# Ledger of designs, part 76: peptides against a protein of PDB entry 3QIS

Target 1, 334 residues: chain A of PDB entry 3QIS
Amino acid sequence: PSLELSRREFVFENVKFRQLQKEKFQISNNGQVPCHFSFIPKLNDSQYCKPWLRAEPFEGYLEPNETVDISLDVYVSKDSVTILNSGEDKIEDILVLHLDRGKDYFLTISGNYLPSCFGTSLEALCRMKRPIREVPVTKLIDLEEDSFLEKEKSLLQMVPLDEGASERPLQVPKEIWLLVDHLFKYACHQEDLFQTPGMQEELQQIIDCLDTSIPETIPGSNHSVAEALLIFLEALPEPVICYELYQRCLDSAYDPRICRQVISQLPRCHRNVFRYLMAFLRELLKFSEYNSVNANMIATLFTSLLLRPPPNLMARQTPSDRQRAIQFLLGFLL

## One batch from the design tools (peptide; aimed at target 1 V180 F184)

Design b2_p27_2_s4 (made by RFdiffusion4, then SolubleMPNN; from b2_p27_2, 16 letters changed)
Fold by OpenDDE base, seed 2:
Structure b2_p27_2_s4 (fold): chain B 334 residues (1-334), chain A 27 residues (1-27)
Amino acid sequence: as target 1 above (334 residues)
Amino acid sequence: SEEEKREKQLKELEESVSKRLAEFEAA
């Protein structure tokens, strides 16, 4: 069996978070026998491609002189955004198109990724006074490494590092301020806030706006701005409540005094973001007669975003753990 | 300049966030 491929090289320029790109090619059976094709893993890989790539179809049968269109889809989700932002992974892959009882055909995937504030740590973003797209990638790596070390020191010492005024980190990321300050100003009376989905085009505009500028006003509806905040919190590599404090939050869930003490032990950036979000959500709840938002809905929604189980415990989360996590957050909303 | 605009916005951030954090601590 043999195949003819219309192309073997694919370039995905300017790949962005949550922006789907598609490249198509054709395969043709130029042989005299039916053939089965499949994308197969390389020798040391469990999957035929990286998590941000897919082929559709990934397998099939071709009669003699039959042709099929294959789509190569590049999509950076929350699961790949952090490793692409750091340059640990890149928009590069090799696909192996296997022909049963035939030869392998290699496809080269290449391109470039554009860094996003989505999937970047709160610590790095607090040090970033410019839009992320204006920061050299080398400096992003250094900022993440330094931010990790400063987070660990902050957790161990329980003392705010009084860094000198000129290099002082922001109290919260500018991206969080832009989103939340907009919601404070314009969305407190918005009916069904956090319940109505945003527009996909507006979400992409908001992401691009936050990555490239410090706007005076965020574009889009209040629903799109609210959903962008949820996406931002979901994409954080380390949740607003650090993984190290997860169990202590659950254990303290019915003691408001201990809950406040646990939050006081967060790194400065995480603690400020938590308190700033709670200040916003409390303000939103004062307008419940206008926006139809209640504390139970907000606690249920934000608990999964702010208080995530550590990756090693995700598979073991009980209904009791979820109830404790919600109760912990309710103690800050009421 | 664009830099002066950004500096003004970062100052507004510090002032507004400080206010909201103080409101949270008082409640």
Scores: peptide ipSAE 0.576, ipTM 0.952, DockQ to the pose 0.809
OpenDDE base, seeds 1, 3, 4, 5: peptide ipSAE 0.559, 0.569, 0.568, 0.569; ipTM 0.949, 0.951, 0.951, 0.951

Design b2_p27_3 (made by RFdiffusion4)
Pose (drawn by RFdiffusion4):
Structure b2_p27_3 (pose): chain A 293 residues (1-134, 168-310, 319-334), chain P 27 residues (1-27)
Amino acid sequence: PSLELSRREFVFENVKFRQLQKEKFQISNNGQVPCHFSFIPKLNDSQYCKPWLRAEPFEGYLEPNETVDISLDVYVSKDSVTILNSGEDKIEDILVLHLDRGKDYFLTISGNYLPSCFGTSLEALCRMKRPIRERPLQVPKEIWLLVDHLFKYACHQEDLFQTPGMQEELQQIIDCLDTSIPETIPGSNHSVAEALLIFLEALPEPVICYELYQRCLDSAYDPRICRQVISQLPRCHRNVFRYLMAFLRELLKFSEYNSVNANMIATLFTSLLLRPPPSDRQRAIQFLLGFLL
Amino acid sequence: SEQEEYYTEVYEKMDEQVDHFLEEFDE
């Protein structure tokens, strides 16, 4: 049971939020007998690697002496973007490739991460006047830029918030917001609209803070009480919520053109603005509908 | 200098727009 590896060290340079990287290497069974390989957790872990990293494939069978290409894939999604933004985690790791009844092969993962305004808290963004990778703002300039673009160009956009944008443009928009305060956000209206949804989804703290979440559901049927729960939010969260509710009301006026109706808004934005740490889904859409109408 | 002027103009515009939306929400 022996393996030959084309390389054991891998570098993921300039890793960005939601931008896929692949570092590939070849495994060859140079032994005399067939072998089984698999990636294993390091002593006392649950997984063999961190969430932003994946091996493809992560296990397999090799006769003597077939070869197999292994793809080490890095993808920073909403689960890891905040800790990598913060520096609580780094683009580094060790993969232990394990031969069943044999040697262990140690693969070193290194590289660097570029922080994004996406996955950054509303509070910190309101404190930062300049782009992240170039008195506080009422709302983060990034969300204002996305909403400003949609307000200017997308009020009459057909199927707004129902058609997915382009992956390439989403990344361009994110990099644009990370590095600049542009005159125009690049990309189609559908891409800018989706980037807004991704922005809300990627927030480490939702627009409606987690501890107020349950109170919102309980209060879902009294508009006077719902508005008061909103008053308990920190200034920046209260402002973003009010700002978005006003923006969505504005879009509802052009529903005959953009197909944006209360049904779609409620089911789309409720889960983004109001996230927990069933029929509560119903009180939640009721909570949000109370503001839209 | 020109960049700082540009940012000032953008923030003035942003404040006006945000205030407008907050007033519309309160109505």

Design b2_p27_3_s1 (made by RFdiffusion4, then SolubleMPNN; from b2_p27_3, 17 letters changed)
Fold by OpenDDE base, seed 1:
Structure b2_p27_3_s1 (fold): chain B 334 residues (1-334), chain A 27 residues (1-27)
Amino acid sequence: as target 1 above (334 residues)
Amino acid sequence: DEKEKKEKEFLEKMEKFVQSMLESFES
């Protein structure tokens, strides 16, 4: 069997978080026998492509002289955004299109990624006084490394080493402040806030706005701004409540005094973000008659974002653990 | 630069607001 490919080189320019890009090509059976094609892993790889790439269809059957269109889809989710922001991964791959009892055909994928404040650590964002797109990629790497070291020192209760003349970090990321300040000003009376989805186009505009500027106003509907906050919290490489404190939050869920003590042990930026979000959500709950928001709904929604189980415990989360996690947040909302 | 001045004023406003809010939680 043999195939003819219309194209073998693909370039994805200016790839962004949550923005789907597609490139198409055709494969044709120019042989005299039916053939089965599939994308296969390279030697030592578990998958035929990187997590941000997909072929559709990834396998199929072609009769003699049959042609099929294949779509190469590039989509950076929350699962790939952090490693792309740091430059640990890149928009580069090689796909192997295998023909059963035939040859391998190689496809080259290339392009560039544009960094996002989404999927960047709270610690790194607190050190960014400029939009992330104005920060050199080399400096982003240094900021993530420094942020990791400062987090570890904070968790270990190590005395902060001497305040060298390094610029003081922000108390909270400017991106979180912008989202929450907007919602506080404009969305407290918004009916069905956090219950109605935003518009995908508006979400992309909000992301691009936060990545490239310090706006006076965030674009889009209140629903889109609210969903952008949820997406931001979900995309964090580490949740607002650090994984190390997850079990202690569950154990303290019915003791408000212990809950406050657990939060006090968070790294400074995480603690500040948590307190800031709880202040906002308590204010939002005062307008429940207008926005249809109640404490149980908010606690249920934000628990999955703020208090995520560690990766090693995700598969073992019980309904009781989930209820304790909700109860922990309720103690800060009521 | 007017842009740099506005960004500085923004950051100062944010810092004061967040500081005041955080102090209200520790009381």
Scores: peptide ipSAE 0.328, ipTM 0.888, DockQ to the pose 0.553
OpenDDE base, seeds 2, 3, 4, 5: peptide ipSAE 0.331, 0.338, 0.340, 0.344; ipTM 0.888, 0.891, 0.890, 0.893; seeds 2, 3, 4, 5 fail the geometry check

Design b2_p27_3_s2 (made by RFdiffusion4, then SolubleMPNN; from b2_p27_3, 15 letters changed)
Fold by OpenDDE base, seed 3:
Structure b2_p27_3_s2 (fold): chain B 334 residues (1-334), chain A 27 residues (1-27)
Amino acid sequence: as target 1 above (334 residues)
Amino acid sequence: SEEEERRKKILEEMEEFVEKMLAEFEE
C-alpha cells in the first residue's frame, strides 16, 4: 500500500490561547489495495501528537483511488498554555502517519506561539508592569524562574523577601485587577452574573486586550468579563490557593480562625489575590437581589478554581473533600 | 510617552485601591 499526501509541512503562525487554527491536507490511496492509515506515537511518546495538536480523522480506511481530507487542529487549552508561555514547549511537532503494512509518512508541524497572561503564574504577572506581549520571551522565562524561587522562599519562611533593588512587584496582577475592578464597577447589578456564559468572540477580545494593553475599560459584556476571570483562574499553573496548602484548607474548613491563618501563609501575591477576590465577591453578594448571586453558588463555583486538589490527589477527591473545600471558601464570603 | 504616563496612572490607582482593600481585610 502507498499514500500520496498533498502537503507534509504545516506552519501555524501566531498561535494564541483558546484560538483554534486549522490546516487541511489530503491523503490519497494511489495503490491498488485498500489501506488503513493511523497517526501513531513516536518511539518515546504516549500520544501521536502534542496536547495542543490533533488530527481529524486520526485514523481511517481508504479504498484504491480514495482521497480523504485530514484537518490538523491547533488549540492551546489551559493544559498547554503554561508550557507554551514559558517556552518549555513550542509550536513544533512531528506527526507519523502510519500505513498498515506500508510506510510511515512524516508531517512537520511548526509555528510560533504568542504568550498570554492566561496560564502565567501570579508571581510572574506581579512582576509585569507592562502587557505580556511587550515582554521579551527571554525575560518571561527569567520572571517565571525568579517567581518560583521567591514563592519557595516565602513558603519556607526562611528569608524576608529581600526588598532588593528590583522594582517593587504589583500587589496583584494588573490583569486580575482590571477584570475584578471592571466587574466591581459595572457588574454588581448584572442579572445572572457568573451563571450566564460569555460570548466566545468577546472572550477572545478580552484575552487579546489583557495580553496587549492596559485598558481603561475591558471590552465585552459583563458575562464575558466574568467568564474571562473564571478562565484566568482556571488557567493558572498554580491555583490562587497553592497546592501545598490544599489539605490544610480542608482540615481547617470549620475553624474560621485557622482558615485565616492558612491564608496568611500563602505567598504574598497569592494571598493578595485571594483577599482581593474575597472582597469583591463579598461586595457582589450585597447585590444578590439584583444579580441573583448567592454565597453557595459563588463558593461552589470559585472553590473548584481557587482551591484545586494537587494533581496527585485529584483522582482521590471525595465528596467530603469537596464539601470541606466549599465550607472553607464560605467562611470568607459570609 | 503619553501612553507610559497613562499606564503609570492606572497602576498607581490600582496600587492605592488594592492597598486599601488589603488593609481592610487584614483587620
Scores: peptide ipSAE 0.528, ipTM 0.941, DockQ to the pose 0.627
OpenDDE base, seeds 1, 2, 4, 5: peptide ipSAE 0.515, 0.528, 0.525, 0.527; ipTM 0.938, 0.942, 0.941, 0.941

Design b2_p27_3_s3 (made by RFdiffusion4, then SolubleMPNN; from b2_p27_3, 17 letters changed)
Fold by OpenDDE base, seed 3:
Structure b2_p27_3_s3 (fold): chain B 334 residues (1-334), chain A 27 residues (1-27)
Amino acid sequence: as target 1 above (334 residues)
Amino acid sequence: EEEERRLEEFLKRMEEFVQKMLEEFES
């Protein structure tokens, strides 16, 4: 069996978080026998492509002289954004299109990624006084490394070494402040806030705005700004409540005093973000007659974002664990 | 210079606002 491919090299320029890009090519069976094609993993790979890439279709049958269009889709989700922001991964891959009892055809994927404040650590963002797109990639790497070390020191109650005249970090990321301040000013009376989805186009504009500027006003509807906040929290590599404190939050869920003590042990930026969010959400709850927001809805929604089970426990989360997690957050909303 | 001044003013307002909200939450 043999195939003809219309193209074998693909370039995805300026790949951004949550922005789908597509490149298409055709495969044709120029042989006299039916062919089964599939994308297969390379040697030592578990998947035929990186998590931000997919082929559609990824397998199929071609009769003699049949042609099929294949779409190569590049989409950076929360699962890939952090590793792309850090430069640990890149917009580069090789796909192997295999024919049963035939040849392998290699496709080259290349391109560039544009960093996002989405999927960047709270610690790194607290050290970014400028939009992330203005920060050199080399400095982003350094900020992530330094942020990790600072987090660990904070969790261990180690006194931060007074490293020299390093600029004082922000109390919270400017990006989260911009989102929350907008919602506080304009969305307290918004009917169905956090219940109505935003517009995908507006979400992209908000993300691009936060990545490239410090806006006076965030573009889009209050619903889109609200969803952008949720996306931001969801995309964090480490949740607002660090994984190390997850179990302690569950164990303390019915003791408000212990809950407050657990939060006090968070890294400074995480603690500040948590408290700032709780203050904001409490304010929204005062306007429940207008915005239809209630404590149970908010607690349920934000618990999954702020208090995530560690990856090793995600598959084992019981209904009781979920209820305790919600109760933990409710103690800060009521 | 003007952009840096605007950034500093922004960051100052942000810090003051966040600090107030944090204090109100701790009370």
Scores: peptide ipSAE 0.430, ipTM 0.912, DockQ to the pose 0.738
OpenDDE base, seeds 1, 2, 4, 5: peptide ipSAE 0.424, 0.427, 0.428, 0.428; ipTM 0.911, 0.912, 0.912, 0.912

Design b2_p27_3_s4 (made by RFdiffusion4, then SolubleMPNN; from b2_p27_3, 17 letters changed)
Fold by OpenDDE base, seed 2:
Structure b2_p27_3_s4 (fold): chain B 334 residues (1-334), chain A 27 residues (1-27)
Amino acid sequence: as target 1 above (334 residues)
Amino acid sequence: EEEEKRHEKFLEEMEEFVQKMLEEFES
């Protein structure tokens, strides 16, 4: 069996978080026998492609002189954004198109990724006084390394070095401030806030805006800005409540005094973000008659974002653990 | 130069606003 491929090299330029890109090619059975094709893993790989890549169809059957279109879809989700932001992974892959009883055909995937404030650590973002797209990639790597070291020092209750006023970290990421300040100013009376989905086009505009600028106003509806905040919190590599404190939050869920003590042990940036979000959500709840937002809805929604189980405990989360996590957050909203 | 001044002012306003909200949360 043999195939003819219309293209073997694919370049995905300017790949962004949550922006789907598609490249299509054709495969044709130029042989005289039917053939089965499939994308197969390389040696030592579990999957035929990286998590941000997909082939559709990934397998099929071709009669002689039959042609099929294959789509190569590049999509950076929350699961791939952090490793692409850090440069640990890149927009590079090799796909192996296998023919049963035939040859392997190699497809080269290449391109560039544009970093996002989405999927970047809170500690790194607190050190970014400029939009992430203005930060040199070399400096971005250094900021992630420094961020890790400062998180560890903070968890150990080591006094931060008195960094000079120019290098002093922000109290919260400017991206969180921009989102929350917009919602505070314009969305307190918005009916069904956090209940109505945003528009995908507006979400992309908001992400691009936060990655490239410091806007006077965030574009899009209040629903899109609200959803962008949820997406931001979901995409964090380390949740606002660090994994190290997860169990202590559950254990303290019915003791407001202990809950406050647990939060005080968060790294400075994480603690400030948590307190800032709780202050905003408390203010939003004062307008419940207008926005239809209540404490139980907010606690249920934000608990899954702010208080995530560590990856090793994810499979063991009980309904009781979820209820304790909600109760923990309720103690900061009421 | 005007953009840099706008940026500095933005950071100052942000720091003041966040500080106020944090103080209100701790009270």
Scores: peptide ipSAE 0.451, ipTM 0.925, DockQ to the pose 0.718
OpenDDE base, seeds 1, 3, 4, 5: peptide ipSAE 0.432, 0.444, 0.434, 0.443; ipTM 0.919, 0.922, 0.920, 0.922

Design b2_p27_4 (made by RFdiffusion4)
Pose (drawn by RFdiffusion4):
Structure b2_p27_4 (pose): chain A 293 residues (1-134, 168-310, 319-334), chain P 27 residues (1-27)
Amino acid sequence: PSLELSRREFVFENVKFRQLQKEKFQISNNGQVPCHFSFIPKLNDSQYCKPWLRAEPFEGYLEPNETVDISLDVYVSKDSVTILNSGEDKIEDILVLHLDRGKDYFLTISGNYLPSCFGTSLEALCRMKRPIRERPLQVPKEIWLLVDHLFKYACHQEDLFQTPGMQEELQQIIDCLDTSIPETIPGSNHSVAEALLIFLEALPEPVICYELYQRCLDSAYDPRICRQVISQLPRCHRNVFRYLMAFLRELLKFSEYNSVNANMIATLFTSLLLRPPPSDRQRAIQFLLGFLL
Amino acid sequence: EEDEEDEEWVEEEFDEKREEREELEEE
């Protein structure tokens, strides 16, 4: 049971939020007998690697002496973007490739991460006047830029918030917002609209803070009480919520053109603005509908 | 008072956007 590896060290340079990278290598069974390989957790872990990293395939069978290509894939999603933005985690790791009844092969993962305004808290973004990788703001300039673009160009956009944007443009929009305060956000209206949804979804703290979440559901049927729960939010969260509710009410005026109706807004934005740490789903859309109408 | 101030600010921000949108339509 022996393996030959084309390489054991891998570098993921300039890793970005939601941008996929692949580092490929070849495994060859140079032994005399067939072998089983698999990636295993390091002593006392649950997984063999961190969430932003994946092996494809992560296990297999090799006769003597067939070869197999292994793809080490890095993808920073909403689960890891905040800890990598903060530096609480780095683009580094060790993969232990394990031969069943044999040697262990140690693969070193290194590289660097580029922080994004996406996955960054509303509070910190309101404190930062300049792009992240170039008195606080009422709302983060990034969300203002996305909403400003949609307000200017997308009020009459057919199927706004119902058609997915382009992956390439989403990344261009994110990098644009990380590095600049542009005159125009690049990409189609559908891409800018989706980037907004992704922005809200990637927030480490939702627009409606987690501890106020339950109170919102309980209060869902009293508009006076719902507004008061909103008053308990920190200033930047209260402002973003009011700003978005005003923007969505503005879009509802052009529903005959942009097909944006209360039903779609409620089911789309409720889960983004109001996240927990069933029928609560109903009180939640009721909570949000109370503001839209 | 904080809510009133926030609501006033949101109204002013959207009034400005509407005025700018009307000027662009006229052009």

Design b2_p27_4_s1 (made by RFdiffusion4, then SolubleMPNN; from b2_p27_4, 13 letters changed)
Fold by OpenDDE base, seed 5:
Order: structure tokens, then C-alpha cells, then sequence
Structure b2_p27_4_s1 (fold): chain B 334 residues (1-334), chain A 27 residues (1-27)
């Protein structure tokens, strides 16, 4: 069996978080026999491609002289955004198109990723006084490393930050402030806030706006700005309530005093973001007659974002654990 | 409250940040 490929090199320029890009190519059976094709893992890889890439179709049959279009889809989700932001991963891959009883065909995927504040740590973002797209990638790496070290020092209740040599971190990320300030100013009376989805085009504009500027106003509907906040919280590499405190939050869920003590043990940026979000959500709840937002809905929604189970426990989360997590958050909303 | 103090400190910090950034966009 033999295939002809219309293209073998693919370049995905300016790949962004949540922006789907597609490149298409044709494969043709230039042999005399039917053939089965499939994308196969390389060497010891578990998957035929990186998590941000897919082929459609990834397998199929071709009759002699048949041609099929294959789509290569690049999509950076929350699962890939952090490693791409840090430069740990890149928009580079090699696909192996295997022909049954035939040869392998190699496809080269390349491109560039544009960093996002989405999927960046709260600690790093608190050190970014400029939009992330203005920050050199080398400095992003340094900021993530420094942020990790400060998180550890904060958790260990070690030495006060030497106030003298580094720029004082922001109390909260500017991106969180921009989103919440907008929602506070313009969305408190918005009917079905956090219940109506945003528009995908507006979400992309909001992401691009936060990545590239410090706007006076966020573009898009209040629903899109609200969903952008949810996406931001979902994309955090470490949730607002650090994984280390997850179980303690569940264990304290029915004691408001212990809940507050658990939150006080968060790293400064995480603690500030948590308090700032809770203050906003409590304010939003005062307008429940206008926005149809209630504490149970908000607690249910935000608990999954703010109080995520550690990856090792996700598969073991019980309905009781979820209810405790909701109850924990309710103690800050009521 | 501690929360109201944080909200105020955050607003004051970001007002300054906006003013500083407006100056940089004009240069």
C-alpha cells in the first residue's frame, strides 16, 4: 500500500488559549490495493499527538485512488495552557501516519504560542504589573519559579518578604481585578448572571484584551465577562484554594470559625483572591431580585472552580465531599 | 472589616496601576 500526502509540514502561527486553529491536508491512495491508515504513537508515547493537537479522522480506509481530507486541529484547553505559557511545552509535534502493512509518513507540526494570563499562576500574575504579552518568556519562567518559592515560604510561615529589593507584588492579579470590577460596576443587575453562557467570540476578545492590555472597560456582554471569570478560575494551575488545604476545607465545612482559619493559611495572593471574590459574590447576592443569583447556585458553581479536588483525589470525590465543599463556600456567602 | 480593607487596598493599588499604565501608553 502507498499514500500520497498533499502536505507534510504544518505551521500554526499565533496559537492562543481556547482559539481553535485548523489545517487540512489530503491523503490519496496511489496504490493498487485498499489501505487502512491510522495515526500512531511514537516510540514510548501513549498518544499519537500532544494534548493540544488532534487529527480528524485519525484513522480510516481508502480504496485505490480514493482521497480523504484530514483536519489537524490545534486547540489549547485548560489542560495544556499552563505548560505552554511556561514554555515547558511548545507548538511542535511529529505525527506518524501509519499505513497498515505499509510505511510510516511523518507530519511536522510547528508554530508559536502566545502566552495567556489564563493558566498562569496567581503568584506569577501578582508580580505582573504589565499585560502578559509584554512580559518576555524568560521573565515568565523566572516569575513562576519565584512564585513557587514564595508560595512555599508563605505556607511554611517563614521569613517576611524582604520588602527592599523586588517590586511589591499586587494584592490580586490585575486580570481578576479587571473582571471583578467590571462585573461589580455593570453586572450586579444582570438577569441570569453566571447562568447564561457568554459568546465565544466575546470570550476570545476578553482573553485577548486581558493578555495584551489593561483596559478601562472589558469588551463584551456581562455574560461573557462573567464566563471569562469562570474560565480564568478553571484554568488556574493551582486553584484559588490550594490543593494542600482541600481536605481541611471539607473537614471544616460546618464550622465557620475553622473555615476562616483554613483560608488564613492560604498564600497571600490566593487568600486575597479568595476574599476579594467572596466579597464580590456577597455583593452580587444583594441584587438577587434583579440577577436571579442565589447563594446555593453560586456556591455550587464556584466550589468546583475554587475548591478543586487534588488530581489524585478527583476520581474519589464522593457526593458527600462535594456537599461539604459547597457548605464550606456557603459559609463565606451567607 | 478585613475584607473591606482588602477591597479598598486593592482598589487604591489598581487606581495607581491604571494611572501608571496610562502614562506609559502616552510615552
Amino acid sequence: as target 1 above (334 residues)
Amino acid sequence: SEDEEIDREVEEEFEKLREENKKKELE
Scores: peptide ipSAE 0.293, ipTM 0.847, DockQ to the pose 0.077
OpenDDE base, seeds 1, 2, 3, 4: peptide ipSAE 0.125, 0.029, 0.027, 0.027; ipTM 0.758, 0.655, 0.642, 0.607; seed 2 fails the geometry check

Design b2_p27_4_s2 (made by RFdiffusion4, then SolubleMPNN; from b2_p27_4, 9 letters changed)
Fold by OpenDDE base, seed 3:
Structure b2_p27_4_s2 (fold): chain B 334 residues (1-334), chain A 27 residues (1-27)
Amino acid sequence: as target 1 above (334 residues)
Amino acid sequence: DEDEEIDAWVEEKFEELREENEELKEE
């Protein structure tokens, strides 16, 4: 079997978080026999492509002289955003298009990623006084490494955070402050807040706005701003309640005093963000007659975002663990 | 109460954050 490919090199310029890009090419069976094609993993890879890339179709049959269009879809989800922000991964891949009893055809994927405040750590964002797109990528890497080391030192109770660093970090990320301050000012009376989805176009505008500017007002509907907050919290590499405290939160879920003590042990930025969000959500609950928001709905929604099980425990989360997690959060909302 | 102290601390931190973010708009 033999294929002709219309293109073998693909460039995805200015790839952004949650923005789908598509490139298409054609494959033609220029042989005289039917062929089966498939994208196959490279040596030592489990998947035929990186998590942010997809081929559609990824396999198929071609009759002699048949042609099929293949779409290469680039989409950076929450699962890929952090590693792309840090530059640990890049918009670079090689696809292997295999023919059964034939040859391998190599496709080169390249491009550039534009960093997002979404999927960046709270610690790094507290050190970013400017929009992430204004921060040199080299400085982003340094900020993430320094943030990790300071978090580790804080958790180990070994060294008080050296308050002597010439630039004091923000108490909470400007991005989360902007989102919550907007919701507090404009969305407290919003009917069905956190129950109505935002618009995808508005979500993209909000993300781009937070990545590139310090706006006076966030663009889009209150529903889109509310969903952007949820997306932000979901995309965090480390949840607002850090993984190290997850089990202690569950164990303390029915003792409000112990719950507060557990929160006091969070890294400063995580603790500040948690307290901030809880204060906002308590305020939002005062307007329940207008916004239809109740403590059980909020606790159920935010628990999955703020109090995530560690990756090694995700597959083992029991209904009891979920109930304890919700109860933990309810103790801060009531 | 511990909640009132937390709420006052949150309000103080909001004002600090607002000032910090306004300064950051002028740079």
Scores: peptide ipSAE 0.037, ipTM 0.733, DockQ to the pose 0.096
OpenDDE base, seeds 1, 2, 4, 5: peptide ipSAE 0.030, 0.031, 0.029, 0.033; ipTM 0.637, 0.705, 0.629, 0.706; seed 4 fails the geometry check

Design b2_p27_4_s3 (made by RFdiffusion4, then SolubleMPNN; from b2_p27_4, 13 letters changed)
Fold by OpenDDE base, seed 2:
Structure b2_p27_4_s3 (fold): chain B 334 residues (1-334), chain A 27 residues (1-27)
Amino acid sequence: as target 1 above (334 residues)
Amino acid sequence: SEDEEIDEWVEKKFKELKEENEKLKKL
C-alpha cells in the first residue's frame, strides 16, 4: 500500500485561547490495493496528538485512486491554556499517519501561541499591571514562580514582606475588575443576566480586548460580558477558593462564622477576588425584579466555578457534597 | 507611573464597591 500526501508541514500562526484554527490536506491512495490509514501514538505517548490538536477523520479506508480531505484542528480549551501560557507546552507536535501493512508518514505541526489572561493564576495577574500581551515571556515565567512562593507564604500565615511600593501587587486582577465594574455599571437591570448566553464573536472580542488593552469600556452585550466572567473563572488553574480549602468549606457549610474563617485563610489575591465577587453578586440580587436573578440560581452557577473539588476527588463528588458547596456560597449572598 | 495609576485605580474601585456594599447592609 502507498499514500500520496498533498502537504506534510503545518504552521499555526498566532494561536489564541478559544479560537479554532483549521488546516486541510489531502491523502490519496496511489497504490494498487485498498488501504487503511490511522493516526497512531508515537513511542511512549498515550495519544496520537497533544490535547489542543485533532485530526478529522483520524482513521479510514481508501480504495485505489480514492482521495480524502483531512482537517487538522487546533483549539486551545481551558484544559491546555495554562500550560501554553507558562510556555511548559508549545504549538509543536509530530503526527504519525500509519498505513496498515505499509509505511509511516510523519506530519510536522508548528506555530506560536499568544498568551491569555484567561488560564493565568490570580497571583500572577495581580502582579501584571500591563495587559498580558505586553509582558515579555521571560517575565511571565518569573511571575508564575513568584506567585507560587506568595501563595505558599500566605497559606503558612507568614507575614508578607513589605515589598516596595513599586512591586506591590494589585488587590484584584485588572481583568476581573474590568468585567465586574462593567457589569455593575451597565448590567444590574439586564433581564436574564447569567441565564442568556453571549455571542461567540463578542466573547472573542472581549478576550482579545482584555489580553491586549486596558479599555474604558468592554465591547459586546451584557450577556457576553457576563459569560466572559464565567469563562475567566472556569479557566483559572487554581479556583478562587483554593483546592486545599475545599473540604473545610463543605464541613463549615452550615456555620456562617466558620465559613468566614475559612475564607480568611485564602491567599490575599484569592480572598480579595472572592470578597469582590460576593460584594458584586449581593448588589446584583437587589435588582432581582429587573434582572430575574435570585440567590439560589447565582449560588448554583458560581459554586461550580469558585468551589471546585480537587482533580483527584472530582470522580467522588456526591450530591450531598454539591448541596453543601451551594450552602457555603449562599451564606455570603444572603 | 502608569503601573501606579492602575494600582490606585483598582484599589479605589475595590474600596468603592466594598464601602457601597457595607452602606447598603445598614439600610
Scores: peptide ipSAE 0.033, ipTM 0.620, DockQ to the pose 0.074
OpenDDE base, seeds 1, 3, 4, 5: peptide ipSAE 0.024, 0.031, 0.033, 0.032; ipTM 0.584, 0.631, 0.613, 0.659; seed 4 fails the geometry check

